# Peptides against a protein of PDB entry 3NZW, part 206

Target 1, 212 residues: chain A of PDB entry 3NZW
Amino acid sequence: TTTLAFRFQGGIIVAVDSRATAGNWVASQTVKKVIEINPFLLGTMAGGAADCQFWETWLGSQCRLHELREKERISVAAASKILSNLVYQYKGAGLSMGTMICGYTRKEGPTIYYVDSDGTRLKGDIFCVGSGQTFAYGVLDSNYKWDLSVEDALYLGKRSILAAAHRDAYSGGSVNLYHVTEDGWIYHGNHDVGELFWKVKEEEGSFNNVIG
Target 2, 222 residues: chain B of PDB entry 3NZW
Amino acid sequence: QFNPYGDNGGTILGIAGEDFAVLAGDTRNITDYSINSRYEPKVFDCGDNIVMSANGFAADGDALVKRFKNSVKWYHFDHNDKKLSINSAARNIQHLLYGKRFFPYYVHTIIAGLDEDGKGAVYSFDPVGSYEREQCRAGGAAASLIMPFLDNQVNFKNQYEPGTNGKVKKPLKYLSVEEVIKLVRDSFTSATERHIQVGDGLEILIVTKDGVRKEFYELKRD

## One batch from the design tools (peptide; made by RFdiffusion4, then SolubleMPNN)

Design b2_p24_7_s1 (from b2_p24_7, 12 letters changed)
Fold by OpenDDE base, seed 1:
Structure b2_p24_7_s1 (fold): chain B 212 residues (1-212), chain C 222 residues (1-222), chain A 24 residues (1-24)
Amino acid sequence: as target 1 above (212 residues)
Amino acid sequence: as target 2 above (222 residues)
Amino acid sequence: KEAEEERLKKLREAFEARMAPWVL
């Protein structure tokens, strides 16, 4: 898996691959590694598919309950804390989760929290999470600027996942891309890695290790 | 070595059509190299136009299917005989599987039916309850032999339009029920030739708006 | 508690040795 999220002047970009594996077996190339918790809040998935899917769905229910009780959307900080507290209760039980909770509230602005099954909870501007994270960081860090245009930021997110999919055997399938703003998240499509690779190679003159 | 799980072999296969879905399984039940039964059905009609199979350790599979059938009954009781949707069934099965997260059912689970729009639906589950709606899925002993074939023949992977120099993918389209049944039969006959845990009989359950139809075909018995 | 945890660990190991869950 490779997931990433970063803050910039235009909000948050979230990009993820779609491969699931069972050992050396490619279990799926089409897994949705982003949960849409509400129109303003996303969760990303890395690690155990069932652990992530089950507990992030549960998180969605908790966030909805918060809205019903408090008559206000849950903060990104509070949502991430709920998940962090939950996984901490299972610490040592064998849960495997690496997640980013990304969203926008008027109070917080665009916000990203990293949460993992070890009990780590971090607020930050840039995270790459998964087996391909180092490959994604290589591209992302080299090109990241706060002042990126929305178009450039979307491309950078997509391009970083592509780099990881190219080098990490456990990442691939497609890139799912999101842009989070004050008005909520916008889905920017599913991009097949095979098609995207050749397009990017041609347009950039990159990936010269592969002869076309 | 401590091994609480058996493996009864067999193979299952689900394919969604436009307005139908198919779930098929062989009828061979085996332990190691010994055939326990040549006719042990592993695909079940669970009501509400939902068919289910949980392939792997038969005791776990049977237990899971029974629990799901009971869940369907309780759903009807609690919701004034409301039909359980396939997506709700998938969520229910996730909870059944994940409820045993630390002592999982040793099974690959597939369900098939129609979604709320009347479109064919196949959901597949890992042993601990992650699930995905897919156009096709193979599970069990010969899944590694069949799944790549389904990728090619159902999802048209690695197929391109003629004359495009491999630049234009073959467009996705739904298969007819006849085409699907043919693919299922070809898959199982081929798998039977190469895998000792697959054979004897093939049972196919076809779900349409009119209900569940069953078909049976003989497979190689050696 | 420790004995039960060890039991669960052995069960998980036995399971994962034969059937792998999906990993993202």
Scores: peptide ipSAE 0.450, ipTM 0.857, DockQ to the pose 0.323; fails the geometry check
Fold by OpenDDE base, seed 5:
Structure b2_p24_7_s1 (fold): chain B 212 residues (1-212), chain C 222 residues (1-222), chain A 24 residues (1-24)
Amino acid sequence: as target 1 above (212 residues)
Amino acid sequence: as target 2 above (222 residues)
Amino acid sequence: KEAEEERLKKLREAFEARMAPWVL
């Protein structure tokens, strides 16, 4: 898996691959590694598929309960804390989760929290999470700036996942891309890695280690 | 080596059509190299036009299917005999599987039915309850032999329009029930030739708006 | 308690060796 999220002047970009593996077996190429918790809040999945899917779905239910009780949307800080507290209760039990909770509230603005199964909870501007994270960071860090246009930021997110999909055997399938703004998240499509690779290679003149 | 799990082999396969879904399984039950039964069905009609199979350790599979059937019964009781939707069934099965997260059911689970729009639906589960809706899935012993074939024949992977120099993919389309049954039969026939844990018989459950139909075909008995 | 923990560890190892859960 490779997931990433970063803040920039235009909000948050979230990009993820879609491969699942079982050992050396490619279990799926079409897994949805982003949960749409509400129109303003996303969760990303890395690690155990069931652990992430089960508990992030549970988190979604908790966020909805908060909204019903408090008559306001849950904060990104509070949502991430609920998940962090939960996984901490299971510490040592063998959960495997690397998640980012990304969203917008009027109080917080665009916000990203990293939460993992070790109980780590971090607020930050840039995270790459998964087996391909170092490959994604290599591209992302080299091209990131706060003042990116929305178009450039979307491309950078997509391009960073593509780099990871190219080098990490456990990442691939497609890129799912999101832009989070003050008006909520916008889905920017599913981009097949095979098609995207050749397109990017042609347009950038990159990936010259591969002969077309 | 400590091993609390049995493995009864076998293989299952689900394919979704436009207005139907198919879930098939061989009827061989084996332990190690000994055939326990040549006809032990592992695909079940669970009511509400939902068919289910949990392949791997048969004791775990049977337990899971029984629990799900009970869940369907309780759902009817709690919701004035409302039909359980396939997506709700998938969520329920996730909870059943994940409820044993630290001592999992040793099974690959597939369900098939129709979604709320009357479209064919196949959901597959890992042993601990992650699930995905797919057009096709193979599970069990010969899954590694069958799944690539399904990728090619159902999802048209690596197929291109002739004369396009590989630039235009073959368009996706739904398969007819006859085409799907043929693919299932070919898959299991081929798997039986290459895997000792697959054979004897093939039972296919076809789900349509009119209900569940069963078909049976002989496989090699070696 | 230690014996039970060791048993659970062995159980998990045996499970994962034969049937791997999906990893993202």
Scores: peptide ipSAE 0.438, ipTM 0.847, DockQ to the pose 0.350; fails the geometry check
Fold by OpenDDE base, seed 3:
Formats: structure tokens, C-alpha cells, sequence
Structure b2_p24_7_s1 (fold): chain B 212 residues (1-212), chain C 222 residues (1-222), chain A 24 residues (1-24)
């Protein structure tokens, strides 16, 4: 898996691959590694598919309960804390989760929290999470600027996942791309890695290690 | 060494059509190299136009299916006989599987039915309850043999339009029920030839708006 | 207790080797 999220002047970009594996077997190329918790809040999935899917769905339910009780959307800080507290209770039980909780509230603005099954909870501007994270960071960090246009930021997110999909055997399938703003998240499509690779190679003159 | 899990072999296959879904399984039940039964059905009508199979350790599969059937009954009781949707069924099965996260059911689960729009739906589950809606899925002993075939024949992977020099992919289209049944039969006949844990009989459950139809075909009895 | 935990670990490893959960 490779997931990433970063803050920039235009909000948050979230980009993820779609491969799942079972050992050396490619279990799926079409897994949804982003949960849409509410129109303003996303969760990303890396690690055990069932652990992530089950507990992030549970988190979604907790966020909805908060909204019903408090008549206000839950903060990104509070949502991430709920998940962090939960996984901490299971510390040592063998949960495998590397998650990012990304969203917008009036109080916080665009916000990203990293939460993992070790109980780590970090607020930050840039995270790459998964087996391909270092490959994604290589592209993302080299090209990241706060002042990126929305178009450039979307491309950078997509391009960083593509780099990871190329180098990490456990990443691939497609890129799912999101842009989070004050108006909520916008889905920017599913991009097949095979088609995207050839397009990018032609347009950039990149990936010269592969002969066309 | 104590092993609480057996492996009863077999293979299952789900394919979603436009307005139907198919879930098929062989009827061979095996332990190690011994055939326990040549006719042990492993695909079940669970009511509400939902068919289910949990392939792997048969005891775990049967337990899971029974629990799900009970969940359907409770759902009807709690919701004034409301039909359980296929997506809600998938969520329910996730909870059943994940409830045993630390002592999992040794099964690959597939369900098939129609979604709320009347479109064919197939959901597959890992042993601990992750699930995905897909157009097709093979599970069990010969899944590694069948799944690439389904990728090619259902999802048209690596197929291109003739005369385009590989530049134009074959367009995705739904298959007819007859085409799907043919693919299922070809898949299982081929798997039977190459895998000792697959054979004897093929049971196919076809879900349409009119209900669940069953078809049976003989397989090699080697 | 330790012996049982080790047994459970081995069972899990055997389980995952034969029927691995999906990993993202």
C-alpha cells in the first residue's frame, strides 16, 4: 500500500493506491483505501484490510453519533483521538493500521492526523503511509510547495503514488485522488496505474528505466 | 502439533451480471488426499435473494452460514420482515467474521445477489472480514487457477481490439447468463483437470429478480 | 500462559500461510 496526504494553500490532497495482497498473491487491484466518513472527513487505510475497514467504519459511526448528540460535526482532532484511543486499547493484540484522518472544520481548517496501531497520533502537513511510503516521499518532498496550484497539487499526489506503484510490489492497481476544501472533499477519479504510467512517461520523458 | 483448522478443499466462483448474479461451487469435500463426499453442497440460498458460500474449513464455513441465516431471521424480526439488502448482508458478515478476529474462521466467503437497483452484485471476504464488491471472484483451492481466467474473460484484462496494435482495450460489457454459465463450467472443468481438491459435481445458483435458480453439472470423478 | 501464547502465535502463522488475510 501507498497512501499520502498533504496540506497546501488550496486545502488537502489525498491520494492512495488500490492493491491488496495476501502474501505474494495480488488479492485485489480495486480496493477502496479511502473511507468517506462524512462530506468533510476522510480516512485512509494501510495495513490489515479488515482492521482498517472495520475500525474506520466504526469511527464513522462514532462521528455520526457525535453529530447527532452535539448537533455539530466532529473535529478532525476529536475523530482522530477516538480512533487513537481505540487502537491503544488493543495495543499488543496484533492490530495493523496506518491511517490518516483528513478533514475540514471551521475551527481547525484543513487538518491531517496520522494514527497507527501502535497508538501514535501525529498532526502534520505531509504524510506518506504504507510499504511504498518512501518512494512516494521521494517524489512528494522533491516537488512540494505550499503555494502549489490545485491542479499541480492533484498531479503531485497522483504522480507520487505512481512512483510508489512502480517501485513497490505491494502497491499498484489504480490511484484514487481526493481534494479536501472548506466545502468538503471532492473525488478526482480513479486512475489506472498502467494507463497513467505510459501517459506520464510520454508527457514527462520520465521512467527511462522502462523501454517503451 | 495441534491444528484446529482443517482444509476441505473445493472451489467457489461468483460472477455478477447486469440483472443477475451467479455463485457456483464444486461439491467435492476432501480431507488431505481422501474424498469425504462427492456431493456436499457448499453454496446456499440464505433467503432474501442472497446466496452464500464460505470455502475452506467446512466446519467453519457451515458455522458462518448458519450464523448468517440466523442474522437474516433476526433482521426480519427487528425490521418488520424487511428484505435484507446485499450491502447490509455484507456488513453483517463482516461483523460475524471480525468478531472472531483473533481466532478466525478459516474460510474465503463470497455472497451474490442483486443490489438495490436490481444489478448483479458479488461481495468477497477475507477470513477476518474485509470485503469488496467485485464483478467476479474465485475462492478456495483452485482460486489461483481460475481468477486470472476470470480477469481475462469477465474483465477483459489484456484483451485489445483487433487491428489496433494493442492500443485500444476491449470494451467492458456485461455477459449474458448463458455466457456466464459457460465460463463457470469451463472454469470448473479446467480446475478439475489440474487440482485434486476440485471435482465430482458443480452446483450453480443463479439469482435474478424472480428468485434463485439452481443448476447442476457433473464434473470429473477422479 | 507463555506456552499457550506461543501456540496461538504458531497457529496464526500457519493460518496466515495457508489463507492469508488481505494486506493493504
Amino acid sequence: as target 1 above (212 residues)
Amino acid sequence: as target 2 above (222 residues)
Amino acid sequence: KEAEEERLKKLREAFEARMAPWVL
Scores: peptide ipSAE 0.451, ipTM 0.851, DockQ to the pose 0.355; fails the geometry check
Fold by OpenDDE base, seed 4:
Structure b2_p24_7_s1 (fold): chain B 212 residues (1-212), chain C 222 residues (1-222), chain A 24 residues (1-24)
Amino acid sequence: as target 1 above (212 residues)
Amino acid sequence: as target 2 above (222 residues)
Amino acid sequence: KEAEEERLKKLREAFEARMAPWVL
């Protein structure tokens, strides 16, 4: 898996691959590694597929209960804390989760929290999570700036996942791309890695290690 | 060492069509190299136009299917005989599987039916309860032999339009029920030739708006 | 309790060795 999220002047970009593996077996190339908790809140998945899918879906239910009780959307801080507290209760039981809770509230603005099954909870501006994270960071960190246009930021997110998909055997399939704004998240499509690779290679003159 | 899990072999296969879905399984049940039964069905009609199979350790599979069937009954009781949707069924099965997260069911689970729009639906589950809706899925012993074939023949992976120099993919299209049945039969006949845990018989459950029908075909009895 | 936890760990390891859960 490779997931990333970063803050910039235009909000948050979230980009993820779609491969699942079972050892050397490619279990799926089409897994949805983003859970749309509500129109303003996303969760990303890395690690055990069932652990992430089950508990982030549960988190969605808790967030909805908060909205019903408090008559306002849950904060990104509170949502991430609920998940963090839950996984901490299971610490040592063998859960495997690396997640980012990304969203927008009027009080917080665009916000990203990293939460993992070790009990770590971090607020930050840039995270790459998964087996391909180092490959994604290599591209993302080299090109990141706060003042990116929305177009450039979307491309950078997509391009960083593509780099990871190219080098990490456990990442691939497609890139799912999101832009989070004050009006909520916007889905920017599913981009097949095979097609995207050749397009990017042609347009950039990159990936010269692969002969066309 | 105590091993709580057996392996009863077999293979299952689901394919979704436009207005139908198919779930198929061989009828061979084995332990190690011994055939326990040449006709032990592993694909079940669970009611509400939902068919289910949980392939791997048969005791776990049977237990899971029974629990799901009971869940359907309870759902009817609680909701005034409301039909359980396939997506709700998938969520329910996730909870059944994940409820044993620390001692999982040793099974690969597939369900098939129609979604709320009347379109064919196939959901597949890992042993611990992650699930995905797909157009096709193979599970069990010969899944590694069949799944690449399904990628090519159902999802048209690595197929391109002639004369486009590989730049235009073959367009996706739904397959007819006859085409799907042919693919299923070819998949299982091929798998039987290469895998000792697959054979004897093939049972196919076809879900349409009119209900569930069953077809049976002989496989090699080696 | 500790013995049971160790037993469960061994069962999980045996399970994962034979039928791997999906990893993202």
Scores: peptide ipSAE 0.450, ipTM 0.866, DockQ to the pose 0.335; fails the geometry check

Design b2_p24_7_s2 (from b2_p24_7, 11 letters changed)
Fold by OpenDDE base, seed 2:
Structure b2_p24_7_s2 (fold): chain B 212 residues (1-212), chain C 222 residues (1-222), chain A 24 residues (1-24)
Amino acid sequence: as target 1 above (212 residues)
Amino acid sequence: as target 2 above (222 residues)
Amino acid sequence: DEELKKELEELRKEAEERMKPWEL
């Protein structure tokens, strides 16, 4: 898996691959690794598929309960804390989760929290999570600027996942791309890695390790 | 040595069409190299136009299917006989599986039916309850033999339009029920030739708006 | 009781190697 999220002047970009594996077996090329918790809040998935799906869905229910009780949307900080507290209760039980909670509230602005099954909870501007994270960081860190245009930011997210999909055997399939703003998240499509690779190679003159 | 898990072999396969879905399984049940039964059905009609199979350790599979069937009954009781949707069924099965997260059911589960728009739906589960809706899925002993074939024949992977020099992919389209049945039969026939845990018989459950139809075909018994 | 738990854990690991949960 390779997931990433970063803050920039235009909000948050979230990009993820879609491969699931069972050892050396490619179990699926079409897994949704982003949960849409509400129109303003996303969760990303890395690690055990069942652990992530089950508990992030549970998180969604908790966020909805908060909204009903408090008559306001839950903060990104509070949502991430709920998940962090939950996984901490299972510390040592063998859960495997590397998640990012990404969202926008008027109070917080665009916000990203990293939460993992070790109980780590971090607020930050840039995270790459998964087996391909180092490959994604290589591209993302080299090209990241706060002042990126929305178009450039979307491309950078997509391009970083593509780099990881190319080098990490456990990442691939497609890139699912999101842009989070004050008005909520916008889905920017599913991009097949095969088609995207050849397009990018041609346009950039990159990936010269592959002879076309 | 005591092993809480057995392996009863077999293979299952689901394919979603436009307005139908199929779930198929062989009828061979084995332990190690011994055939326990040549006709032990493992694909079940669970009501509400939902068919289910949990392939692997048969005792776990049977237990899971029974629990799900009971869940369907309870759902009807609690919701004035409302039909359980396929997506809600998938969520329910996730909870059943994940409820045993630390001592899982040793099964690969597939369900098939129609979604709320009347479109064919197939959901597959890992042993601990992750699930995905797909157009097709093979599970069990011969899944590694069948799944690549389905990728090519259902999802048209690595197929291109003639005369395009490999630049234009073959467009996705739904297969007819006849085409799907043919693919299922070919898949199991081929699997039987290469895998000792697959054979004897093939049972196919076809889900349409009119209900569940069953078809049976003989497989090699060797 | 601890020995039984250890044996069960080993058996679970072996079972997981044969039928692996999906990983992302």
Scores: peptide ipSAE 0.490, ipTM 0.873, DockQ to the pose 0.358; fails the geometry check
Fold by OpenDDE base, seed 4:
Structure b2_p24_7_s2 (fold): chain B 212 residues (1-212), chain C 222 residues (1-222), chain A 24 residues (1-24)
Amino acid sequence: as target 1 above (212 residues)
Amino acid sequence: as target 2 above (222 residues)
Amino acid sequence: DEELKKELEELRKEAEERMKPWEL
């Protein structure tokens, strides 16, 4: 898996691959590694598929309950804290989760929290999470700046996942791309890695290690 | 020495069509190298136009299916005989599986039915309870033999339009029930030739708006 | 009981190696 999220002047970009594996077996190429918790809040999945899917869905329910009780949307900080507290209760039990909670509230603005099954909770501007994270960081860190245009930021997110998909055997399938703004998240499509690879290679003159 | 898990072999396969879905399984039940039964059905009609199979350790599979059937009954009781939707069924099964997160059911689970729009639906589960809706899924002993075939024949992977020099993919289209049945039969006959845990019989459950139909075909009995 | 639990955990791990859960 490779997931990433970063803040920039235009909000948040979230990009993820779609491969699931069972050892050396590619279990799926079409897994949704982003949960749409509400129109303003996303969760990303890395680690155990069931752990992430189950608990992030549970988190969605908790966030909805908060909205019903408090008559306002839950903050990104509070949502991430709920998840963090939950996984901390299971510390040592063997949960495997590397998650990012990304969203926008009027109070917080665009916000990203990293939460993992070790109980770590970090607020930050840039995270790559998963087996391909180092490959994604290689591209992302080299090209990141706060002042990216929305178009450039979307491309950078997509391109970083593509790099990881190319080098990490456990990442691939497609890139799911999101842009989070004050108006909520916008889905920017599913991009097949195979098609995207050849397109990017042609347009950039990159990936010269592959002869086409 | 007690082992809580066995492996009873077998293979299951689900394919979703436009207005139907199929879930198929062989009828061989095996332990190690001994055939326990040549006709032990592992695909079940669970009511509400939902068919289910949990393949791997048969005891766990049977337990899971029974629990789900009970869940359907309770759902009817609690909701004035409302039909359980396939997506709700999938969520329920996730909870059943994940409820044993630290001692999982040793099974690959597939359900098939129609979604709320009347379109064919197949959901597959890992042993712990992650699930995904897909157009097709193979599970069990010969899944590694069948799944690539399904990728090619159902999802048209690595197929291109003639004359496009490989630049245009073959468009996705729904298969007819007859085409799906042929693919299922070819999949299982091929798997039977290469895997000792697959054979004897093939039972196919076809879900349409009119209900569940069953078909049976003989497989090699070696 | 502790020995049995340990044995069961080992057997579970072996089983998981044969039928692996999905990883992302």
Scores: peptide ipSAE 0.493, ipTM 0.877, DockQ to the pose 0.367; fails the geometry check
Fold by OpenDDE base, seed 3:
Structure b2_p24_7_s2 (fold): chain B 212 residues (1-212), chain C 222 residues (1-222), chain A 24 residues (1-24)
Amino acid sequence: as target 1 above (212 residues)
Amino acid sequence: as target 2 above (222 residues)
Amino acid sequence: DEELKKELEELRKEAEERMKPWEL
């Protein structure tokens, strides 16, 4: 898996691959690694598929309960804390989760929290999570600027996942791309890695290790 | 000696069509190299136009199916006989599987039915309850043989329009029920030839708006 | 009981080699 999220002047970009594996077996190329918790809040998935799906869905329910009780959307900080507290209770039990909680509230603005099953909870501007994270960081860090246009930021997110898909055997399938703004998240489509690779190679003159 | 992680072999296959879905399984039950039964059905009508199979350790599969059937009954009781939707069924099965997260059911689970729009739906599960809606899925002993075939024949992977030098992919389209049945039969026939844990009989459950239809075909009995 | 637990754990590991959960 390769997931990433970063803050920039235009909000948050979230990009993820879609491969699931069971050892050497490619279990799926079409897994949804982003949960749409509410119109303003996303969760990303890395690690055990069942652990992520189950507990992030549970998180969604907790967030909805908060909204019903408090008559206000839950903060990104609070949502991430709920998940963090949950995984902490299971520390040592064998959960495998690497998640980013990304969202917008009026109080916080665009916000990203990293939460993993080791009990780590971090607020930050840039995270790459998964087996391909170092490959994604290589591209992302080299091109990241706060002042990126929305178009450039979307491309950078997509391009970083593509780089990881190319080098990480456990990443691939497609890129699912999101832009989070003050008006909520916007889905920017599913981009098949096979088609995307050749397009990017042609347009950039990159990936010269592959002969076309 | 005691082993809670037995393997009874077999293979299952789900394919979703436009307005139907198919879930098929062989009827061979095996332990190690010994055939326990040549006719042990493993695909079940669970009511509400949902068919289910949990392939792997048969005892776990049977337990899971029974629990799900009970869940359907409770759902009807709690919701004034409302039909359980396929997506809600998938969520329920996730909870059943994940409830044993630290001592999992040793099964690959597939359910098939129609979604709320009347479109064919197939959901597949890992042993601990992750799930995905897909157009097709093979599970069990010969899944590694069948799944690539389904990728090619259902999802048209690596197929291109003639004369385009591989630049134009074959367009996706739904298969007819006849085409799906043919693919299922070909899949199991081929799998039977190459895998000792697959054979004897093929049972196919076809879900349409009119209900569940069952077809049976003989497989090689080697 | 501890020996049985250890045996069960080994059997589980062997089983997981044949049927693995999905990882992302």
Scores: peptide ipSAE 0.499, ipTM 0.879, DockQ to the pose 0.404; fails the geometry check
Fold by OpenDDE base, seed 5:
Order: sequence, then structure tokens, then C-alpha cells
Structure b2_p24_7_s2 (fold): chain B 212 residues (1-212), chain C 222 residues (1-222), chain A 24 residues (1-24)
Amino acid sequence: as target 1 above (212 residues)
Amino acid sequence: as target 2 above (222 residues)
Amino acid sequence: DEELKKELEELRKEAEERMKPWEL
């Protein structure tokens, strides 16, 4: 898996691959590694598929309950804390989760929290999470600027996942891309890695280790 | 000696069509290299036009299916005999599987039915309850032999329009029930030739708006 | 109890080699 999220002047970019594996077996190329909790809040998935899917869906329910009880949307901080507290209760039991909670509230603005099954909870501007994270960081860090245009930021997110898909055997399938703004998240499509690779190679003149 | 991690072999296969879905499984039950039964069905009609199979350790599979059937019953009690939707069934099964997260059911689960729009639906589960809706899925002993074949024949992977220099992919389309049944039969026939844990019989459950139909075909018995 | 736990853990490892949960 490779997931990433970063803040920039235009909000938040979230990009993820779609491969699931069972050892050396490619179990699926079409897994949805982003949970759309509400129109303003996303969760990303890395680690055990069941652990992430189950508990992030549960988180969604908790966020909805908050909205019903408090008559306002839950904060990104509070949502991430709920998940963090939950996984901490299972610490040592064997959960495997690396998640980012990304969203916008009027109080917080665009916000990203990293939460993992070790009980770590971090607020930050840039995270790459998964087996391909270092490959994604290589591209993302080299090109990141706060002042990126929305177009450039979307491309950078997509391009970083592509780099990871190219080098990490456990990442691939497609890139799912999101842009989070004050008006909520916008889905920017599913981009097949096979097609995207050749397009990027041609347009950039990159990936010259592969003959077209 | 007690072993909670037995393996009874077998293979299952689900394929979704436009207005139907198919879930098939062989009828061989085996332990190690000994055939326990040549006819032990593992694909079940669970009511509400939902068919289910949990392939791996048969005792776990049977337990899971029974629990799900019970869940269907209780759903009717709680919701004035409302039909359980396939997506709700998938969520329910996730909870059943994940409820044993730290001592999992040793099975690969597939369900098939129709979604709320009347379209064919197949959901597959890992042993601990992650699930995904797909057009097709093979599970069990010969899954590694069948799944690549399904990628090619159902999802048309690596197929291109002739004369386009590989630039135009073969367009996706739904398969007819006859085409699907043919693919299922070919898959299991081929798998039986190459895997000792697959064979004896093939049972196919076909789900349409009119209900569940069952077909049976002989497989190699060696 | 400890011996049984060890035995079950070994059996679990063997089982996981044959049927793996999905990883992301």
C-alpha cells in the first residue's frame, strides 16, 4: 500500500493506490483505501484490510452519532482521537493500521492526523503511509511547495503514488485522488496505473529505465 | 488431536452478470490427501435471494453460514419481514467474521445476489472480514489457477482491439448466463486437472429476479 | 496452558501460510 495526504494553499490532497496482497498473491487491484466518512472528512487505509475497513467504518458511525447528538460536525481532532483511543485499547492484540484522518471544519481549517495501531497520533502537513511510503516521499518531498496550484498539487499526489506503484511490489492497481476544500472533499477519479504510467512517461520523459 | 486450523480443500467461484449472479463450488471434501466426501455441498441458498459459500475449514464454513442464516431470520423479525439487501448482508457477514478477529474463521467467503437495482452482485471476504464488491472472484485451493483466467475472460484484462497496436482495450461488457456457466465449467474442469483438492462434482447456484436455480455437473473423480 | 498456547500459535502460523488475510 501507498497512501499520502498533504496540506497546501488550496486545501488537502489525498492520494492512494488500490492493491491488496496476501503474501506474494495480488488479492485485488481495485480496493478502496479511502473511506468517505462525511462530505468534509476522509480516512485512509494501510495495514490489515479488515482492521482498517472495520474500524474506520465504525469511526464513521461514531462521527455520525456525534453529529446527531451535538447538532454539529465532529472536528478532525476529535474524530482522530476517537480512533486513536479505540486502537490503543487493542494495543498488543495484533491490530495493524496506518491511517490518516483528513478533513475540514470551520474551527480547524484543513487538517490531517496520522493514527496507527501502536497508538501514535500526529497532526501534520505531509504524510505518506504504507509499504511504498518512502518511494512516495521521494517524489513528494522533491516537488512539494505550499504555494502549489490545485492542478499541480493533484498531479503531484497522483505522481507520487505512481512512483510508489512502480517501485513497491505491494502497491499498484490504480490511483484514487481527492481534493479537500472548505466546501468538502472532491473525488478526482480512479487512474489505472498501467495507463497512467505510459502517459506520464511520455509527457515527462521520465521512467527511462523502461522501454516503451 | 484437536486442530482448529483444518483445511478441507475445495474451490469456489462467483461471477456477477447484468441481472444475475452465479456462485459455484466443487463438492469434494478432503483432509490432507484423503477424500472425505465426493458430494458435500458448500454453496448455500440463505434466503432473500442471497447465496453464500465459505471455503476452507468446513466446520468453520458451516458455522459461519448457519450464523448468517440466523441473522437473516432475525432481520426479518426486527424489520417486518423486510428483504435483506446484498450490501447489508455483506456488512453483517463482516461483523460475523471480525467478531472472531483474534481466532478467525478459517475460510474465504463469497456471497452472490442482486443489488437494489436488480444488478448482479458478488462480494468476497478475507478470513477476518474485509470485503469488496467485484465482478468475479475465485476462492479456495485452486483460486490461484482460476482467478487469472477470470481476469482475462470476465474483465478482459490484457485484451485489445485487433489492429490498434494495443492502444485500444477490449471494452467491458456483461456476460450472458450461458457464457458465465461455460466459464465456470471450464474453470473447474481445468482446475480439477491440476489440483488434487478439487473435483468430483460442481454445483452452481444461479440467482435471478425469479429466485435461485441450482445446476450440477460431474467433475473428474480421481 | 502455556504449552497449549505455544502449540496453537505454531498451528496458527502454519495456517496463515496457507490462508493469509488481505494486506494494504
Scores: peptide ipSAE 0.490, ipTM 0.870, DockQ to the pose 0.375; fails the geometry check

